# Ledger of designs, part 194: peptides against a protein of PDB entry 3QIS

Target 1, 334 residues: chain A of PDB entry 3QIS
Amino acid sequence: PSLELSRREFVFENVKFRQLQKEKFQISNNGQVPCHFSFIPKLNDSQYCKPWLRAEPFEGYLEPNETVDISLDVYVSKDSVTILNSGEDKIEDILVLHLDRGKDYFLTISGNYLPSCFGTSLEALCRMKRPIREVPVTKLIDLEEDSFLEKEKSLLQMVPLDEGASERPLQVPKEIWLLVDHLFKYACHQEDLFQTPGMQEELQQIIDCLDTSIPETIPGSNHSVAEALLIFLEALPEPVICYELYQRCLDSAYDPRICRQVISQLPRCHRNVFRYLMAFLRELLKFSEYNSVNANMIATLFTSLLLRPPPNLMARQTPSDRQRAIQFLLGFLL

## One batch from the design tools (peptide; made by RFdiffusion4, then SolubleMPNN)

Design b2_p20_4_s3 (from b2_p20_4, 11 letters changed)
Fold by OpenDDE base, seed 4:
Formats: structure tokens, sequence, C-alpha cells
Structure b2_p20_4_s3 (fold): chain B 334 residues (1-334), chain A 20 residues (1-20)
């Protein structure tokens, strides 16, 4: 069997978080026999491509003189955004298109990624007084390393951060402040807030706005701004409640005093974000007659975002654990 | 409440840092 490929080199310029890009090519069976094709892993790889890349179809059958279109889809989800923001991974891959009883065909994928405040740590964002797109990638790496060291210090030492560091970190990331301040100003009376989905185009505009500017106003509907807050919280490399405290939150869920003590042990930025969000959500609940928002709905929604199980426990979350997690959050909303 | 006071404090601190 043999194939002809219309293209073998693909460039994905300006790849962004949650923005789908597609490139297409054709494969043609120029042989006299039917052939089966598949994308196969390289030596020592578990997958045929990186997590942000997909081929569609990734396998198939071609009759003699048959042609099929293959789509190469680049999509940076929450699962790839953090490693691309840090420059640990890049928009580069090699795909191996295999023919059964035939040869391999190599496809080269290249491009560039544009960093996002989505998928960046709370610690790093508290050090970023400028939009992330204005920060050199080298400085982003340094900010993540310094942020990790301060997180570790804040977990080990109840010592106030030494006032002597040249730039005082923000109390919360500017991005989450902007989202919450917008919602507080404009969305408290919004019917079905956090229940109606945002528009995908508006979500992209909001993400780009937060990555590139410090706006006076966030673009898009209140629903899109509300969903952008949920996406931001979901995309955090570590949830607002650190993984190390997950089990203690569940164990304390019915004791409000212990719950507050557990939250007091969070790193400063995480603790501030948690308190800021709880304060906002309590304000939002005062307008429940207008926005149709209640404490049980909010607790159920935000618990999955703020109090994620550690990766090793994700597959083991019981209905009881979920109910405890909801009860933990309810103790801050009521 | 302590949370309400903290919320207003953060709002004013950020307003001063980015818009004044």
Amino acid sequence: as target 1 above (334 residues)
Amino acid sequence: SELEELFYQFREEFRKEFYE
C-alpha cells in the first residue's frame, strides 16, 4: 500500500487558550490495493500526539484511488494550558501516519503559544501587576518558581511575608478581581446568573481582554463574565483550596469553627481569593429574588471548582464526599 | 461582617492601584 499526502508541514500561529484552530490535508490511496491508515505513537510515547493536538479521523480505510480529508485540530484545554504558559511544553509535535503493511509518513506540527492568565498559578498572578502578554516568558518562569517558594514558606511558617520584598504582591490576582468586581457592579440583578451559559465568542474576548489589558469594563454579557470566572477557577493549576487541605475540608464540613481554621492555613493568595469569592457570593445571595441564585446552587457549582479532589483521589470521590464538600462551602455562604 | 469588610477593602485597594 502507498499514500500521497497533500501536505506534511503544519504551522499553528498564535495558539490561545480555548481557541480551536484547524488545519486540513488530504491523503490519497495511489496504490492498487485497499489500505488501512492510523496515527501511531512514536517510540516511547503513549499517545500518537500531544494533549493539545488531535487528528480526525485518526484511523481509517481507503480503497484504491480513494481520498480522505484529515483535520488537525489544535485546542488548548485546562489540561494543557499550564505547561504551555510556563514554556515546559510548546506548539511542536511530529505525527506518524502508519500504513498497515506499508511505510510511515511523518507530519511536522509547529507554531507558537500566547500565554494566558487562565491556567497560571494564583501566586504568580499576584506578582503580575501587568497583563500576562506584556510579561516576558522568561520572567513568567521566574515568577512561578518564586511563587512556589513563597507558597511553601506560607504553608510551613505562619510568618507574615517579609515587607522587604521590592514589589508587594497583590492581595488577589487582578484578573479575578476584575471578574468579581464586574459581576458585583453589573450582575447582582442578572436573572439566572451562573445558570445561563455565556457566548463562546464573548468568552474568547474576555480571556483576550484579561490577557492583554487592565480594562475599566469587561466586554460581553453578565452570563459570559460569570462563565469566565468559572473557567478561570477551573483552569487553575491548583484549586483555590489547595489539594493538601482537601481531606481536612471534608472532615471538618459539619464544624464551622474547624472549617474556618482549615481556610486560615491556606497560602495567603489562596486564602484571600477564597475569602474574596465567599464575600462576593454572600453579596450575590442578598439579591436572590432578582438573580434566582440560592446558597445550595452556588455551593454545588463552586464546590467542584474551589475544592477539587487531588489527582490520586479523583476516581474515588463518593457521593458522601461530594455532600461533605458542598456542606463545607455552605458554612461560608450562610 | 468580616468578609464584607474584606471585600470592600480589596475593592478599594485595587481601585487605588490600577485606576488612581
Scores: peptide ipSAE 0.414, ipTM 0.924, DockQ to the pose 0.816
Fold by OpenDDE base, seed 5:
Structure b2_p20_4_s3 (fold): chain B 334 residues (1-334), chain A 20 residues (1-20)
Amino acid sequence: as target 1 above (334 residues)
Amino acid sequence: SELEELFYQFREEFRKEFYE
């Protein structure tokens, strides 16, 4: 069996978070026998491609002289954004198109990723006084390493931040501040806020705006700005309530005094973001007659974002655990 | 409330840092 490929080299320029890119090529059976093709893992890989890449179709049959179009789809989700922001992963891969009883065909994938504030840690973002696209990639790596060390020091109740050396970190990320300040100014009376989805084009404009500028006003509808806040919180590598405190939040869910003590143990940036969000959401609830927002809806929505189960417990989350997690947030909204 | 005061404080601090 033999295949002809129309192209073997693919370049994905300026790959961004949540922006789908597609490249297509054709494979043709130039042999005299039917062929089965499949994308196969390389020797050390569990998957045929990196998490941000997909081939469609990834397998199939070709009759003699048959041709099929294959789409290579590049999409950076919340699952790949953090490792691409850090430069731990890159827009580079090799696909192995295997032909049954034939040879392997290698496809080269290359390109560049543009870093996003989405999927960046709260600690790193508190150190970024400029838009992430203005920060050199080398400095992003240093900020992430420093952010990890400060998170650990804060959790260990070690020495207060040396107020004397480098630029003082922000109390909250500027991106969260911008999103929340916009919603507070313009969206408190917005009917069905957090219930109506945003527009995908506006979401991309909001992401690009936050990655590249410090705007006076965020572009797009109030619904798109509200959804951008949800996407931001979902994309965080560590949730606003750190994984280490997850079980303690559930255990304390019916004791408001213990709940406040658990939150006081968060790293400074996480604690500030949590308090800032709870304050905003309480203000939003004062306008419930206009925005149709209630405490149960907000608690249910934000619980999955702010109080995520640790990865090892995700498959074991009970309905009781989810109800405790909701009750924990309700104690800050009421 | 303490949370409302914190919310307004952060708004004013950021306004001064980025827009003044």
Scores: peptide ipSAE 0.417, ipTM 0.924, DockQ to the pose 0.839
Fold by OpenDDE base, seed 2:
Structure b2_p20_4_s3 (fold): chain B 334 residues (1-334), chain A 20 residues (1-20)
Amino acid sequence: as target 1 above (334 residues)
Amino acid sequence: SELEELFYQFREEFRKEFYE
């Protein structure tokens, strides 16, 4: 069997979080026999491509002189955003298009990723006084390393080093502040807030706005701004309630005094974000007659975002654990 | 409440840092 490929080199310029890019090529059976094609893993890889890449179709049959279009889809989800933001991974891959009883055809994938505040740690964002697109990639790496060390010191209750007044971290990320301040100003009376989905185009505009600027006003509908806050919290590499405290939150869920003590043990930025969000959500609940928002709905929605099980426990979360997690948040909303 | 005071404090601190 033999294939002809219309293209073998693909460049994905300016790849962004949640923005789908597509490149297409054709494969043609220029042989005299039917052939089966498939994308196969390289030696030592478990998958035929990186998590942010997909081929569609990834396998198929071609009759003699048949042609099929293959789409190469690049999509950065929450699962790939953090490693791309840090430069640990890059928009670089090699695909192996295997022909059964035939040759291997190599496809080169290249491009560039544009960093996002989505999928960046709360610690790094608190150190970042400018939009992430203004920060050199080398400095992003330094900020993540420094932020990891600061988190560890904070968890150990080590005395903060007297960092000079010029390097003092923000109390909360500017991105969280902007989203919450917008919602507080404009969305408290919004019917079905956090229940109606945003527009995908508006979500992309909000992400780009937060990555590139410090605006006076976030673009898009209140629903899109509300969904952008949820996406931001979901994309955090470490949830607002650190994984180390997850079990203690569940164990304390019915004791409001112990719940407050657990939150007091969070790293400063995480603790501030948690308190800021709870304060905002309590303000939002004062307008429940207008926005149809109630404490149970809010607690249920935000529990999965703020109080995520550690990766090793995700597959084992019981309905009881979920109910305890909801009860933990309810103790701050009521 | 302490949380409401903290919320308004953060709003004013960020306003001063980014818009004054």
Scores: peptide ipSAE 0.414, ipTM 0.923, DockQ to the pose 0.833
Fold by OpenDDE base, seed 3:
Structure b2_p20_4_s3 (fold): chain B 334 residues (1-334), chain A 20 residues (1-20)
Amino acid sequence: as target 1 above (334 residues)
Amino acid sequence: SELEELFYQFREEFRKEFYE
């Protein structure tokens, strides 16, 4: 069996978070026998492609002289955004198109990724006084490494970090400040806030706006700005309540005094973001007659975003653990 | 409340850092 491929090299320019790109090619059976094709893992790989790439179809049968179109889809989700922002991964892959009892055909995937404030750590973002697209990629790597080391030092050392000659970090990321300040100014009276979905085009404009500028006003509807805040919190590599404190939040869920003590032990940026969000959400609850927002809805929605189970416990989360996590947040909203 | 005061403080600090 043999195949003819219309293209073997694919370039995905300017790949961005949550923006789908597609490239298509044709495969033709130029042989005299039916053939089965499939994309197969390389040696030591578990998958035929990286998490941000997909082939459709990924397998099939071709009769003699049959042709099929294959789509290569590039999509950076919350699960791939952090490793692409840090440069740990890149828009580069090799696909192996296997022909049963035939040859392997290699496809080269290349391109460039444009970094996003979505999927970047709170610690790194607190050190970014400019839009992420204005920060050199080398400096982003250094900021992420330094942010991790400072987080660990702040958790282990009760000693105030010597304010060395580094620029003073922001109290909260500018991106969170911008989203929350916009919602506070314009969305307190918005009916069905956090209950109505945003528009996908507006979400992309908001992401691009936060990645490239410090706007006076965020573009899009209040629903799109509200959903952008949820997407931002979901895409964080480390949740607003650090994984190390997850179990202590559950154990303290019915004691408001202990809950406040647990939050006081968060890294400074995480603690500030948590307090800033809780203050904002309490302000929204004052307008519940206008915005239809209630404490149980907000606690249920934000619990999954702010208080994620550690990766090793995700499969073990009980309904009781979920209820304790909700109760923990309710103690800050009421 | 302490949270409300903190919220207003952060809003004013950021306004000064980015718009003044």
Scores: peptide ipSAE 0.411, ipTM 0.924, DockQ to the pose 0.835

Design b2_p20_4_s4 (from b2_p20_4, 11 letters changed)
Fold by OpenDDE base, seed 4:
Structure b2_p20_4_s4 (fold): chain B 334 residues (1-334), chain A 20 residues (1-20)
Amino acid sequence: as target 1 above (334 residues)
Amino acid sequence: SEEEELFHQFREDFHKLYYE
């Protein structure tokens, strides 16, 4: 069996978080026998492609003289955004199109990624006074490494924040401030806030706006700005409540004094973001007659974002654990 | 509350930093 491929080299320029790109090519059975094709893992890989790439279809049958279109889809989700922001991964891959009882065909994937404030750590963002697209990639790596070291020092209670010559970090990321300040100013009376989805085009504009500028006003509807805040919190490499405190939050869920003590043990940036968000959400609840928002809805929604189980416990979350997590957050909203 | 005061303080601090 043999195939003819219309193209073997693919370039994905200016790949962004949550922006789908597609490249298409054709494969044709130029042989005299039916062929089964499949994308196969390279030697030592578990998957045929990186997490941000897919082929559609990834397998199939071709009769003699049959042609099929294959789509190569590049999509950076929350699962790939952090490793692309740090430059640990890149928009480069090699796909192996295998033909049963035939030969392998190699496809080259290349391109460039544009960093996002989405999927960047709270610590790094607190050190980033300018939009992420203005920051050199080399400096982003340094900011993440330095931020990790500050987080560890803060958790260990060992060293007072050295008031030394390093620029004072922001109290919260500017991106969170912008989103929350916009919602506080313009969305407190918005009916069905956090219940109505945003528009995908507006979400992309909001992400691009936060990555490239410090706007006076965020573009898009209040629903899109609200959803952008949820996406931001979901995309964090570590949730606002650090994974190390997850179990203690569950164990303390019915003791408001212990809950406050657990929050006091968060790294400074995480603690500030938590307090800032809880204060905003309490303000939003004052307008419940206008926005149809209640404490149970908010606690249920934000618990999954702010108080995520550690990756090793994700598969073991019980309904009781979820209820404790909601109860923990309710103690800061009521 | 202390948290409401912190919320408004953060809003003012950032407003001064980026718009004043």
Scores: peptide ipSAE 0.406, ipTM 0.921, DockQ to the pose 0.891
Fold by OpenDDE base, seed 2:
Structure b2_p20_4_s4 (fold): chain B 334 residues (1-334), chain A 20 residues (1-20)
Amino acid sequence: as target 1 above (334 residues)
Amino acid sequence: SEEEELFHQFREDFHKLYYE
């Protein structure tokens, strides 16, 4: 069997978080026999491609002189955004198109990723006074490494952060401040806030706006700004309540005094973001007659974002654990 | 409340930092 490929080199320029890019090519059976094609893993890989790449179709049959279009889809989700932001991964891959009883065809994928404040740590973002697209990639790596070391020192209650000549971190990320301040100013009376989905085009504009600027106003509807806040919290590499405190939050869920003590043990940036969000959500609840928002809905929604189980426990979360997690957040909303 | 005061303080501090 033999195939002809219309293209073998693909370049994905300016890849962004949640922005789908597509490149298409044709494969043709120029042989005299039917053939089966499939994308196969390289040696030592478990998957035929990186998590941000997909081929559609990834397998199929071709009769003699038959042609099929294959789409190469690049999509950076919450699962790939952090490793691309840090430069640990890149928009580079090699696909192996295998022909059964035939030869392998290699496809080269290349491109560039544009860093996002989405999927960046709260610690790193508190050190970024400017939009992430203004920060050199080399400095992003250093900020993530320094942020990890400061988080560990803060959790251990060790030596006061040497007030050395490093610029004082922000109290909260500017992106969180912008989103919450916009919602507080313009969305408190918005009917069905956090219940109505935003527009995908507006969400992309909001992401691009936060990555590239410090706007006076966030673009889009109140629903899109509200959903952008949820997406931001979901994309965090570590949730606002650090994984290390997850079990203690569940254990304290019915004791408001212990709950406050657990939150006091968060790293400064995480603690400030938690307090800022809870204060905003309590303000939003004062307008429940206008926005149809209640404490149980908000606690249920934000629990999955703020109080995530550690990766090793995600598959084992019980309905009881979820109810305890909701009860923990309710103690800050009421 | 202390948390409402902190919320408004953050709003003012960031406003000064970026728009004044």
Scores: peptide ipSAE 0.388, ipTM 0.916, DockQ to the pose 0.923
Fold by OpenDDE base, seed 3:
Structure b2_p20_4_s4 (fold): chain B 334 residues (1-334), chain A 20 residues (1-20)
Amino acid sequence: as target 1 above (334 residues)
Amino acid sequence: SEEEELFHQFREDFHKLYYE
């Protein structure tokens, strides 16, 4: 069997978080026999492509002289955004199109990724006084490494934060401040806030706005700004409540004094973000007659975002653990 | 509350940093 491919080189320029890009090519059976094609993993790979790439169809059957269109879809989700922001991964891959009893055909994928404040650590964002797209990629790497080292030092309680570092970090990320301050100013009376989804086009505009500018006002509806906050919290490489404190939050869920003590042990940026969000949500609950928001709904929604189980425990999360996690957050909302 | 005071303080601090 043999195939003819219309194209073998694909370039995805200016790939962004949550923005789908598509490139298409044709495969034709120029042989005299039917053939089965499939994308196969390279040697030592578990998947035929990187997590941000998909082929559609990824397999199929071609009669002699048959032609099929294949779509290569690039989409950076929350699962790929962090490794692309750090430059650990890149918009580069090689696809192996295998023909049963035939040859392998290699496709080259290349391009560039544009960094996002979504999927960047709270520590790194507290060091970024300017929009992430104004920060050189080399400086982003240094900021992530330094932020990791500061987090470890803070958790170990060993070294006073050396106040001598020339650039004091922000108390909270500017992106969280912008989102929450907008919602506090404009969305406290918004009916069904955090219950109505935003518009996808407005979400993209909000992401691009936060990545490129420090606006006076965030674009889009209150629902889109609210959903952008949820997406931001979901995309964090580490949740607002650090994984190391997850079990202690569950164990303390019915003791408000111990709950406050657990939060006091968070790294400074995480603790400040947690307190800032809880204060905002308590203000929002004062307007429950207008916005239809209640403490149980908010606690249920934000628990999955703020208090994620560590990756090693995700498969073991019980309904009791979920209820304890909700109860932990309720102690800060009531 | 201490958390409400912190919330307003952060709002003021960031306003001064970016808009003054």
Scores: peptide ipSAE 0.403, ipTM 0.920, DockQ to the pose 0.842
Fold by OpenDDE base, seed 1:
Structure b2_p20_4_s4 (fold): chain B 334 residues (1-334), chain A 20 residues (1-20)
Amino acid sequence: as target 1 above (334 residues)
Amino acid sequence: SEEEELFHQFREDFHKLYYE
């Protein structure tokens, strides 16, 4: 068996969070026999590609002189955004196109990623007074590492926040402030807020806007701004309620006093974001006659975003755990 | 409420920080 490939080197420039890029190439059977092709894992890899890359089709059969188009799709989801923002991973891969009873063909994937405030920690974002695209990548790494260490110190109550550090962190990330302040100003009377999806193009514009600027107004519809807030919360590497407190939230879900005590133990930035969001959502509930928003809908929606089970417990989440998680959040909305 | 006061305070503090 033999294949001819129209291209073997692919460059994905300016890869962004949630922005699909596609590169296509052709493979042709220039042999005299039918062949089966597949993308195969490299030695010691479990997958044929990194999580942000996909080949379509990833396998197939070609008759002699048959040609097929293969799409290489680059898409940075919430699952890859954090490691790309930190530079722990990069837009680089090698694909192995295997031909059954034939040879391997190597495809080189390269490019660059543009960091996003989406998928960046609350701690790091509270330290970023400027848009993330103005911050050198090297400084982003340092900010994430320092922020992790400060989170741990805060959770352990070991070090009072040294009030003497020359640059006070923001109370909440500017990005979440911008989103919430926009929604508060313009979306309180928006019918079906958080129930109607945003437009994908507007979501990309909002993400790019927050990554590159401090706008006077966020572009797009109220629905797109609302969905951007949900995407932001979903993309957080550590949810607003830290994983360490997850079980305690469930255990306290029916005791409002203990619930408040659990929240008081969050790191300062997480606690501030939680209180800020709950205050906004209570304001939004005052306009329920206009926006069709109710506490049960909001609690159900935001619980999955704010109170995520730790990755090791995700597969074990029971309907009872979900109900407790919703009940926990309801105690802050009512 | 304390959280409503905090909400408005954050709105004002950020407005001053970026737009005043």
Scores: peptide ipSAE 0.402, ipTM 0.920, DockQ to the pose 0.912

